# Peptides against a protein of PDB entry 7AE7, part 85

Target 1, 321 residues: chain A of PDB entry 7AE7
Amino acid sequence: KVYKDLREFLEVLEQEGQLIRVKEEVNPEPDIAAAGRAAANLGKNQPAVFFEKIKGYKYSVVTNVHGSWQNHALMLGLDKNTSTKDQFYELNRRWDKFPVPPNVVKREAAPCKENVIDKDINLFEILPLYRINEQDGGFYISKASVVTADPEYPDDFNKLNVGTYRIQVKDRDRVGIQALAMHDIAVQLEKAEAENKPLPIAITIGNNPLVTFMASTPVGYNQNEYEFVGALQDGVPMDIVKSDLYDHLYVPAGSEVVLEGHIIPRVRTVEGPFGEFPGSYSGARLQCEVKIDRITHRTNPIFENLYLGIPWTEIDYLMAL

## One batch from the design tools (peptide; aimed at target 1 N122 G138)

Design b2_p30_1_s4 (made by RFdiffusion4, then SolubleMPNN; from b2_p30_1, 15 letters changed)
Fold by OpenDDE base, seed 3:
Structure b2_p30_1_s4 (fold): chain B 321 residues (1-321), chain A 30 residues (1-30)
Amino acid sequence: as target 1 above (321 residues)
Amino acid sequence: SVLDELEARNRETRGPVHRPSLEEIKALLS
């Protein structure tokens, strides 16, 4: 089984009994985090949790999508009861199929282009934002696949980077992003900032689960994560589409939300704290700031966000594969 | 509304702006 988008995967999770649907209206705090903790306490078969109605917001949230070995098996299109050993063997077998180039689809064929916001941008109108942890210094987008390119080689598709970074909402049209030296985005940002130029960026939310997986998996600087997604789909190419603002940035065609903008050169603002681990908060730090210039989104977009509960958490599963 | 309260809280978390030198940026990235 290959998934075109998050929605196809959520359908399979629900069919396989690996998704809990919360139909009643919930408060963004503390109900989302509380329900995530409750789901994590179910033991080995931790389901995704889908919140249909959130007080004060228009759209839905899903958490814990990658939060179990069963969900990881299903992500690979395997039986949900496939052992971790067999999942590992299959993952490695498929990895050797790299590269599998993606299909570039037309704008009109890409679900992420169904709606456009290009003025009066307000992230709170599109994303049901909430504090993941009680002591968080703000609202985080923790499961985005962030697309950037090498500003010296913008047309080199092999240098196109799709990564996962800690993102704090800073204003209606601003987010803080943590770009560490170990990340490919840091190399690209250094080149842009050397010339005091903005770095083009597309922050994609609610993707094909293998895109999210690959965005969290370190690869070589000259290797494209989309080509690994095709490999992990056992040779089936994924679909990508050109961003609206930049000819050299491509996003998953099925993304629920795409935030297009730029990292502001040589600007740092206070970001954090964030509870990356229960009982452990990263301190407040000076981090980069992104201006959001354009949003495209599917009709009734689903905000996929990371759940951070008691280990084993969703992040632990993403790191274990 | 709940949304207004969340937006207000988000604005309160916006810290000061610093414009680092290239050397400071490199140090932050190391």
Scores: peptide ipSAE 0.030, ipTM 0.542, DockQ to the pose 0.649
OpenDDE base, seeds 1, 2, 4, 5: peptide ipSAE 0.012, 0.025, 0.010, 0.017; ipTM 0.387, 0.475, 0.410, 0.419

Design b2_p30_2 (made by RFdiffusion4)
Pose (drawn by RFdiffusion4):
Structure b2_p30_2 (pose): chain A 313 residues (1-149, 158-321), chain P 30 residues (1-30)
Amino acid sequence: KVYKDLREFLEVLEQEGQLIRVKEEVNPEPDIAAAGRAAANLGKNQPAVFFEKIKGYKYSVVTNVHGSWQNHALMLGLDKNTSTKDQFYELNRRWDKFPVPPNVVKREAAPCKENVIDKDINLFEILPLYRINEQDGGFYISKASVVTANKLNVGTYRIQVKDRDRVGIQALAMHDIAVQLEKAEAENKPLPIAITIGNNPLVTFMASTPVGYNQNEYEFVGALQDGVPMDIVKSDLYDHLYVPAGSEVVLEGHIIPRVRTVEGPFGEFPGSYSGARLQCEVKIDRITHRTNPIFENLYLGIPWTEIDYLMAL
Amino acid sequence: SEELEEIIERNKELNKKAEEEYWKEEEEKE
């Protein structure tokens, strides 16, 4: 099976006993992070946890989506009990199907274009943002796929919420931004960027894939789907930016020129906090989202947690 | 809502605290 969006994958997870629904209202902190750690601590058949009600918010949160070998196998469309070695072999075989060009769809057909917010941008009205770890510098979006511009790149970068319509980003960690970053800051011009949240599991998996192999990213997702192309749609504001047609939330924005502010600290996969450093800020110019969006976020702590599964094979 | 405003203020307070700690450490290094 192939998933057009996060919601089909969550449906499969729930049918397979790999998704737990928390119906009672929970507080943003530390409840969501604590549940994410506990789900990771179950050791075997760790499920995704779906929070339907978060105090003071309108929408829902899902965590630990990738955080088990059962979830990982179901992401690949295999039986949930497929051994880790067999999943490795299946990924090795599909790796060679690269490239599979994506299908570009019309705006009216992309679920991520159901709702538009073009003014008075407020991330908190859409995303139930919360603190992941006690010493984090702020509320984080820890599982976004970021699109920048065959020269289109998708990657995962931790994103700290700085204001209702502003976030932080480590721009010098995106090694295609950094030739356009010099030109943009030198000429005081903005650099367009897209942040996608709540994606097909293979899109997130591809976004965590090593940069050393300069692939075409979306064409790699079609390979992981064993030859089935993925659907992408052009962003509202920037014609050279394409986002997954099924994303739950799309934040279209730009990197603010000549602005460096304190970002962090935040958790890193080796199990420790990073330090606080001066980093770039991204202004959100537009939000498009599916009706009743789901905030797919990720808990990060002492290994093994969901990030280890996203990096393993 | 009031509760959403409190949550947003909380995030602002965290950012402010992390900024103050960063600049205090830079002053100590100097």

Design b2_p30_2_s1 (made by RFdiffusion4, then SolubleMPNN; from b2_p30_2, 18 letters changed)
Fold by OpenDDE base, seed 4:
Structure b2_p30_2_s1 (fold): chain B 321 residues (1-321), chain A 30 residues (1-30)
Amino acid sequence: as target 1 above (321 residues)
Amino acid sequence: SKELEELIKKNEERNAAAEAAFLAAQEAAR
C-alpha cells in the first residue's frame, strides 16, 4: 500500500491496532508526554497515540507514528508482523529503484493549500505546541521535513534538500533550527550567508510517513529525498506542490501544515535549555533563526510530533534503518 | 564568554515570550 498523506497512514495504523485514539480532552502539559510514556510501556509493539482534543487548542496531535517495527512495516505497506530482516530486505530492494521522480500537482489539488495564513502569524494558533519535559525551556517541532535548495543552483531539483532538524519555537512567527555542518542545509545556508541573503525554507509537518523517514535518512547532496520516497513506494511517485512563496521549493502535497519563510542570514541564537540537562546550558548549541512569512495548512491540521519515550525513542526507529 | 552569556540571556527572554504566547493561547481557548 502507498500513502498519499499522514491521514491515510493513520487510518491504516488504526485498522491494524497500531494507533490509540484519545478522545477525552487532555492538557497539553503534562498529559501528552505522560500518555506517550504510557504507550511506551506497552512493549515493542508501540502504537501511535492520537489526541483528538487538547485543552487550549483547536487541533489534534499525533505522536509515536514511527515508534515500532510494526509501524515501520505498515509504512512500507507490508504486513505489520513482517520481520525486521524482511523489512530491511524490502527497503534495500526498493532503494535500488532510485530515482523515482515525484509528480508535481497543481495548487488547487494539494490538500496542504486548503487554508492560508499570511498575516498575524501565530504558531500557537495552528500547532498544539507542548513541552515534553517540565525542564524544557521551549516548545519543539521535532518531526518536520524541512525543505531548502541550493541558492547557487535553485532550479537544480537534485540539490533540493528535505531534512529533519530540531526546531524550537522562538516567537509567534519565529523558530530556531539547528543546521550542523554535516547537514546539507548547512552547505546551502553557508552559500546564502556568504552573500548576506536569506535562505528560503519550507518547514513541513504531518507528512506521508516515507517523507518523514527519508528526511531523517542521510542521502547525497545531489540526491533528492522525494525521488527516494518514490523508490520506497516501490516505484509509485509521491505528490509534491510548489511552495507559495518560492517557485523552486516543493513541499509534499498532503502536508498537514507548511511553514514558509526564510533563515535570517548571520544570526545565531542559543538552543534550549533541554530537560535532559536541567539547570544547565551544558550542551546548548547555537541555532539559526527562521522567520515564518506564510502558513498553508489542511483543514483541521494534525500536528505530528516526535515522542521522546523510554527506553526506545521514536528517533531510534527513524535512525535504525 | 561574555557573548555567550548575552546570547543565553536573550534566549531566556525569548523562551519566556514563547511561554507567554502559549499561556495566552490557553487562556483564549477558555
Scores: peptide ipSAE 0.299, ipTM 0.812, DockQ to the pose 0.057
OpenDDE base, seeds 1, 2, 3, 5: peptide ipSAE 0.071, 0.267, 0.291, 0.290; ipTM 0.578, 0.785, 0.801, 0.809

Design b2_p30_2_s2 (made by RFdiffusion4, then SolubleMPNN; from b2_p30_2, 18 letters changed)
Fold by OpenDDE base, seed 4:
Structure b2_p30_2_s2 (fold): chain B 321 residues (1-321), chain A 30 residues (1-30)
Amino acid sequence: as target 1 above (321 residues)
Amino acid sequence: SAELEELEKKNKELNAAAEAAFLAAQAAAA
């Protein structure tokens, strides 16, 4: 099975008993994290947790989408009881199908374009934001697929980067992004900053689970993550759509929320601290700042966010492959 | 809503506190 978007995957998770739906209104803190921990304690078959109602917010949150081997099997369109070994064999078999170029769909065919906000941008109106950990230096977007391009080669699709980066919410329309020197985004930013130019960026939230997986998987600088998604879909192309602000940036057609903006050149602001692991906090550092200039989103957008908890974090499954 | 504004304020206060702590630590190391 191939998934067009997060919603199709969540439907399958629910059908397979791998999603818990919380219908009661919860507090963003500490209830989201507490429920995630409770789900993790249910054993090896950790379900996703879907929060329908969050106090103070209009929309829903889902966590722990990739939080088990069962969920991982389902992501690959396999039986939920497929062994880890067989999942690896299938992953490797499909990996060899690279490249599978994506389909570029028309704007009218892209669910992520259902709603547009281009003025008075307020992230809090669209995303149910919260601290992942009690000592976090702010609210975080921890499971976004961030799209950037090489500013010297904007039309080179092979240099289009889709990566996962820690994003701290700074204000209604500003976020901090952790762009480490080892990341492709840092190379692209260096080129933009050399000319004192903004780096175009699209922060995509709530994607096809294979997009999120590939965004967390290191690939070569001249390899496009979307072409790997098509490979992992066993040769079925994924659907992408042109961003509204930038001709050279493409986003998943089915994204729940797309934040379009730019990294401000030669500006660094404090990002962190953040609890990467239970009891382990990364210190605050000077990091890049993004101005959000436009939002597109699906009607009733679902905020997919990372679960961090004991004994296993969702990141362990995303990075284990 | 009032609740949304409180959440925004909370986030702003957290960021401000983190920034202040960072700057203080840098000043102490200089």
Scores: peptide ipSAE 0.633, ipTM 0.941, DockQ to the pose 0.949
OpenDDE base, seeds 1, 2, 3, 5: peptide ipSAE 0.632, 0.628, 0.628, 0.623; ipTM 0.941, 0.940, 0.940, 0.939

Design b2_p30_2_s3 (made by RFdiffusion4, then SolubleMPNN; from b2_p30_2, 20 letters changed)
Fold by OpenDDE base, seed 5:
Structure b2_p30_2_s3 (fold): chain B 321 residues (1-321), chain A 30 residues (1-30)
Amino acid sequence: as target 1 above (321 residues)
Amino acid sequence: SKELEELEQKNAERNAAAEAAFLAALAAAA
């Protein structure tokens, strides 16, 4: 099976018994993190956890979407009981289908364009933000697929980068992003900052699961993650749409939320601390700052966020591949 | 510091209570 968006995947997870739906109102802190840990302790088959109602927020949260080998099998459209060996075999077989170019859909056909916010931007009105760990230095968006392009070659689709980065909310319309030198975004940012220009960025939240997977998977600088998504869909192209602010940035057509903006050149602000591991916090660092200039979102957007729990975190499943 | 230990203990108690409440809600919904 191929999934157009997060919602189609969540429906399959629920049908397969790999999603727990929490219908009662929860407190953002500590209930979301606590429920995630409790779900992780239910056994080897860790389900996704969907929170329908969050106190003080209008919209829902889902976590642990990639948090088990069963969920990973279902992401590949396989039986949930497919062995890890057979999942790897199938992943490798499909990887060889690269490149599978995406379909560029019209703006009117893209669910991520259902609603627009272009003034008085407030991230807290759109995203049910919470601290994953109580000692976290702020709210994090930890499972976004971040889209950037090469400012020297903006029309080269092969240099369009879709990556996962740690994002801290700094203000209602500002986020910090961790762009390490080993990341493709750092190469693109260096080129922009050399000319003292902003780097265009689209931060996409709540995607079809293979987009999130590929955004977390290292590929070559001249390889497009969307073309790998098509390969991993066994040759079925994914749907992308142009961003509203930038003709050269393409986002997943089915994204729940798209934050469009720019990295402010040569500005660095304090990020962290963040609990990367239970009981282990990263020190505060100076990181890049993003100004959010436009938001597009689906009606009743779902905030997909990372689960951090013991013994294995969702990031371990995303990185172990 | 003693304050950090007290905060960690309070957080651990709050987390344990929230986990217990969630497990109870799951058991009631089953």
Scores: peptide ipSAE 0.023, ipTM 0.541, DockQ to the pose 0.022
OpenDDE base, seeds 1, 2, 3, 4: peptide ipSAE 0.016, 0.019, 0.014, 0.014; ipTM 0.410, 0.392, 0.371, 0.401; seed 2 fails the geometry check

Design b2_p30_2_s4 (made by RFdiffusion4, then SolubleMPNN; from b2_p30_2, 18 letters changed)
Fold by OpenDDE base, seed 3:
Structure b2_p30_2_s4 (fold): chain B 321 residues (1-321), chain A 30 residues (1-30)
Amino acid sequence: as target 1 above (321 residues)
Amino acid sequence: SKELEELIKKNKERNAAAEAAFLAAQAAAA
């Protein structure tokens, strides 16, 4: 089974008993984190948690989408009871199908283009933001697939990078992004900053679960994560679409939200702290800042965010492979 | 909405507090 978007995956999770739907209005804090922890503690299967109504916000939140081996099996289109060993075997088998080039769809065919905001950008109107941890320095977007390109080779599709980075919301239209030197985005940013140019960026939220998986999986600088997604879909290409601002940036056609903008060259601001694990905070650091210039989103966008509960975090499953 | 403005304000206050703490820590380590 192949999923076009997050919604198709959530439907399967719900059908398989791997999603809890919270229909009652919740407070962003502490209810989202508390309910996530409660759900993780209730079952061996650690279901996703879907919050339909968040006080003060218009849209929904889903957490813990990748938070179990059952969810991981379903992501691969396997039976939810597939052993970890068999999941690894199948993943490795499919990995050898790389590259599977994506389909570039027309703008009109891409669900992520249903709505456009190009003026008076306010992230808080689109994303039900909350603190995941009590000691977080602010609100975070912790499960985005961030798209950047090599500024020296913008038309080289093999150098298009899709990565996962922690993103702190700084203002209505500004975010801080943690770009570590070991990440491909840092290489690309260095090239842009050498010329004192902005680095084009698309921050995509609520994707096909294999996109999120691949964005969290290290690949070669000259390897495209979308071509691995196609491989992991057992040879079925994924659908991508051009960003609105940049012809060289492609985003998943089914993204719930796409934040298009640029990293401001040679600007550093304090980002953090963020609790990556319960009781473990990565310290605050000077990090780069992104200006958001345009938002595209699906109607009633779902904000997919990371679950950081006990005993296992969602990160453990995303990085376990 | 008023509620969103309060959330935005709260986020700014938290960011400012984190920045202050970071700068203080840097000054203490120097």
Scores: peptide ipSAE 0.462, ipTM 0.891, DockQ to the pose 0.831
OpenDDE base, seeds 1, 2, 4, 5: peptide ipSAE 0.276, 0.440, 0.357, 0.302; ipTM 0.730, 0.879, 0.833, 0.773

Design b2_p30_3 (made by RFdiffusion4)
Pose (drawn by RFdiffusion4):
Structure b2_p30_3 (pose): chain A 313 residues (1-149, 158-321), chain P 30 residues (1-30)
Amino acid sequence: KVYKDLREFLEVLEQEGQLIRVKEEVNPEPDIAAAGRAAANLGKNQPAVFFEKIKGYKYSVVTNVHGSWQNHALMLGLDKNTSTKDQFYELNRRWDKFPVPPNVVKREAAPCKENVIDKDINLFEILPLYRINEQDGGFYISKASVVTANKLNVGTYRIQVKDRDRVGIQALAMHDIAVQLEKAEAENKPLPIAITIGNNPLVTFMASTPVGYNQNEYEFVGALQDGVPMDIVKSDLYDHLYVPAGSEVVLEGHIIPRVRTVEGPFGEFPGSYSGARLQCEVKIDRITHRTNPIFENLYLGIPWTEIDYLMAL
Amino acid sequence: TPAFEASYQRNKELNAEAEEKYYEEQEEEE
């Protein structure tokens, strides 16, 4: 099976006993992060946890989506009990199907274009943002696929919420931004960027894939789907930016020129906090989102947690 | 006033604390 969006994958997870629904209202902190740690602590058949009600927020949160070998196998379309070695072999075989060009769809057909917010941008009205770890510098979007511009790149970068319509980003960690970053800051011009949240599991998996192999990213997702191309759609504001047609939330924006502010600290996969450093800020110019969006976020702590599964094979 | 407003104010407070701690550490290093 191939998933057009996060919602089909969550349906499969729930049918397979790999998704737990929390119906009672929970507080943003520390409840969501504590549940993410506990789900990771179950050790075997760790499920995704779906929070339907978060105090003070309108929408729902899902966590630990990738956080088990059962979830990982179901992401690949295999039986949930497929051994880790067999999943490795299946990934090794599909790796060679690269490239599989993506299908570009019209705006009216992309679920991520159902709702548009073009003014008075407020991330908190859409995403139930919360603190992941006690010493984090702020509320984080820890599982976004970021799109920048065959020269189109998708990657995962921790994003700290700085204001209703502003976030932080480590721009010098995106090693295609940094030739356009010099030109843009030298000429005081903005650099367009897209932040996608709530994606097909293979899109997130591809976004965590090593940068050393300069692939075409979306064409790699078609390979992981064993030859089935993925659907992408052009962003509203920037014609050279394409986002997954099924993303729950799309934040279209730009990197603010000549602005460096304190970002962090935040957790890193080796199990420790990073330090606080001066980083770039991204202004959100537009939000498009599916009706009743789902905030797919990720807990990160002492290994093993969901990030280890996203990096393993 | 929006229902999540407390979360937004809390996030602002965390950011402010992290900024203060960063510049105090830089002053001590100098």

Design b2_p30_3_s1 (made by RFdiffusion4, then SolubleMPNN; from b2_p30_3, 18 letters changed)
Fold by OpenDDE base, seed 2:
Structure b2_p30_3_s1 (fold): chain B 321 residues (1-321), chain A 30 residues (1-30)
Amino acid sequence: as target 1 above (321 residues)
Amino acid sequence: VPPYEEVEKLNKERVAAAEEAFRAAQEAAE
């Protein structure tokens, strides 16, 4: 089984008993975080939790999508009871198929292009934002696949980076991003900032589960994560579409939300604190600032977000394979 | 603002209630 988008995966999770649908209206805080903790605490068969109604917001939230070995098996299109050993074997077998180039689809064929916001941008109108931890210094987008390119080699598809980074909402149209020196995005940003140029960026939310998996998996700077997604789909190419603002950035065709913008050169703003681990808040730090210039989104977009807390949580599953 | 201890208690109760509901939902799906 191959998934075109998050929705196809959520359908399979629901069919396999690995998704709980919360139909009653919930408070963004603390109910979503409490449910994420509850799902993690089940110890086995940890389900995704889908919240249909969020108080004060128009759209839904899903969490804990990658939160179990069963969900990982299903992500690979395997039986949900496939052992971790057999999942690892299958991952390695498929990894040898790299590269599998993605299909570039037309704009009209990309679900992420169903709606456009290019003026009066307000992230709170599109994303049901909430604090993940009570002491968080703001709202975080913690499960985005962030697309950037090498500004010196913008047409080199092998240098197109799809990574997962900590993103704090700073304003209606601004986010902070943690670009650490060890991340490929930091190399690309350094090149842009040397020229005092903005770095083009697309922050994609609610993707094909293998895109999220690969965005969380370290690869070489000259390796494209989309070509690994195709490999992990057992040789079936994933579908990508050109971004609206940038000819050299491609996003997953099925993304629920795409935030297109730029990292402002040589600007650093206060980000955090964020509760990465129980009792360990990362102190407030100066981080990069992204201006959001355009949003594209599916009709009734699903905000996929990560639950972070005491291990073992969804992030531990994403990093374990 | 309720004391931290009351907030912590309420959060523990919310988590416990959600865990019970989720276990029941999984058992009903099996």
Scores: peptide ipSAE 0.437, ipTM 0.875, DockQ to the pose 0.020
OpenDDE base, seeds 1, 3, 4, 5: peptide ipSAE 0.380, 0.371, 0.365, 0.388; ipTM 0.851, 0.838, 0.840, 0.856

Design b2_p30_3_s2 (made by RFdiffusion4, then SolubleMPNN; from b2_p30_3, 20 letters changed)
Fold by OpenDDE base, seed 3:
Structure b2_p30_3_s2 (fold): chain B 321 residues (1-321), chain A 30 residues (1-30)
Amino acid sequence: as target 1 above (321 residues)
Amino acid sequence: MPPYEEVVEENKRRNAEAEAAFLAAQAAAA
């Protein structure tokens, strides 16, 4: 089975008993984190947790989407009881199908384009933001697939990078992004900053689960994550669409939310701290700042965010390969 | 105001506290 978007995957998770739906209104803090921890304590078969109603917000949150081997099997379109060994073999078999080029769909065919915000941008109107960990220095978008390109080779699709980075919300229309030297985004940013130019960026939230998986999986600088998604879909291309602001940036057609903007050149602001793991905090640092210039989103967008809990984090499953 | 406006201000407060703590730590390490 192949999924077009997060919603199709969540439907399957629910059908397979791998999603808990919380229908009552919850407080963003501490209820989201508490429910995630409770779900993690259910053992190896950790479900996703979908919060339909969040006090103070219009839209929903889902956490722990990748938080179990069952969810991982389902992501691959396998039986939920497929062994980790068999999942690994199947993943490797599909990996060898790289590259599988994506389909570029028309704007009108892309669900992520259903709604547009191009003025008076307020992230809090679209995303039910909350503190993931008790000691976090702010609210985080922790499970976004961030799209950037090489500013020297903007038309080279192979240099298009889709990565996962720690993103702190700084204001209604600004986020801090942790771009470490080992990340492809840091290479691209260095090139832009050398010329004192903004780096175009699209921060995509609530994607096809294989997009999120590949964004968390290191690949070569000249390898496109979307072409791996197609490989992992057993040769079925994924659907992408051109960003609204940039001709050279493509986003998943089915993204729940797309934040389009730019990294401000040669600006550094404090970002963090953030609890990467239970009891372990990545301290505050001077990091890059992104200005959000445009938002596109699906109607009633689902905010997919990372679950962090004991003993396993969702990161452990995303990076287990 | 929408309930999230209070959350915006809380986020600003938390960021400011984190910045202050960072600057203090940098000053102590110098």
Scores: peptide ipSAE 0.413, ipTM 0.859, DockQ to the pose 0.859
OpenDDE base, seeds 1, 2, 4, 5: peptide ipSAE 0.435, 0.382, 0.367, 0.397; ipTM 0.871, 0.837, 0.852, 0.843; seeds 1, 4 fail the geometry check

Design b2_p30_3_s3 (made by RFdiffusion4, then SolubleMPNN; from b2_p30_3, 20 letters changed)
Fold by OpenDDE base, seed 5:
Structure b2_p30_3_s3 (fold): chain B 321 residues (1-321), chain A 30 residues (1-30)
Amino acid sequence: as target 1 above (321 residues)
Amino acid sequence: MPEYEEVERLNKERNAAAEAAFLARQAALA
């Protein structure tokens, strides 16, 4: 089975008994994190947790979408009880289908374009933000697929990067992003900053689960993650659409939320701390700052965010393959 | 500092209560 978006995947998770739907109103803190930990302890299946109602917010949250081997099997369109070994064999078999070029859809056909915010941007109106860990220095967007291009070769689709980075909300229309030297985004940012130019960016939230998986999987600088998504879909192309601000940036057509903006050149601001691992906090660091210039989103957008529970974090499953 | 230990204790208690409440609700729905 192939999924067009997060919603189709969540439907399958629910049908397979791999999603808990919380229908009662919850407090963002501590209830979301607590429910995630509790769900992880209910058994070996570690279901996703979908919160329909969050106090003080209009929209929903889902967490732990990739938080189990069962969910990982379902992401690949396999039986949920497929062994880790067989999942690995199938992943490798599909990997050899690279490249599978994406299908570029028209703007009017892309669900991520249903709503537009281009003034008075406030991230808190669109995303039910909460602290994942009690000692976090702020609110994090921890499961976004971040799209950037090479500023020297903006039209080279093979240099289009889709990666996962730690993102802290700094203000209504500003986020901090951790662009480490080992990330492809750091190469692109260095080129932009050498000329004192902004780096165009699209931060995409709530994607096809294989997009999130590939954004968390290191690939070559001249390899496009969307072409791997098509390979992992067993040769079925994924749907992408042009960003509104940048002709050279393409986003998943089915994204729940797209934050379009730019990395401010040669600006660094304090970010963190963040509990990357249970009981371990990264110190505060100077990180890049993104100005959000435009938001597009689906009607009633779902905020997909990372679960950082014990004993296994969702990161462990995203990085395990 | 004593204040941090108390805040940490209160947070742990609040988290434990929230986890227990979630489990109780799920058990009641089953």
Scores: peptide ipSAE 0.231, ipTM 0.764, DockQ to the pose 0.022
OpenDDE base, seeds 1, 2, 3, 4: peptide ipSAE 0.048, 0.015, 0.186, 0.023; ipTM 0.567, 0.428, 0.731, 0.421; seed 4 fails the geometry check

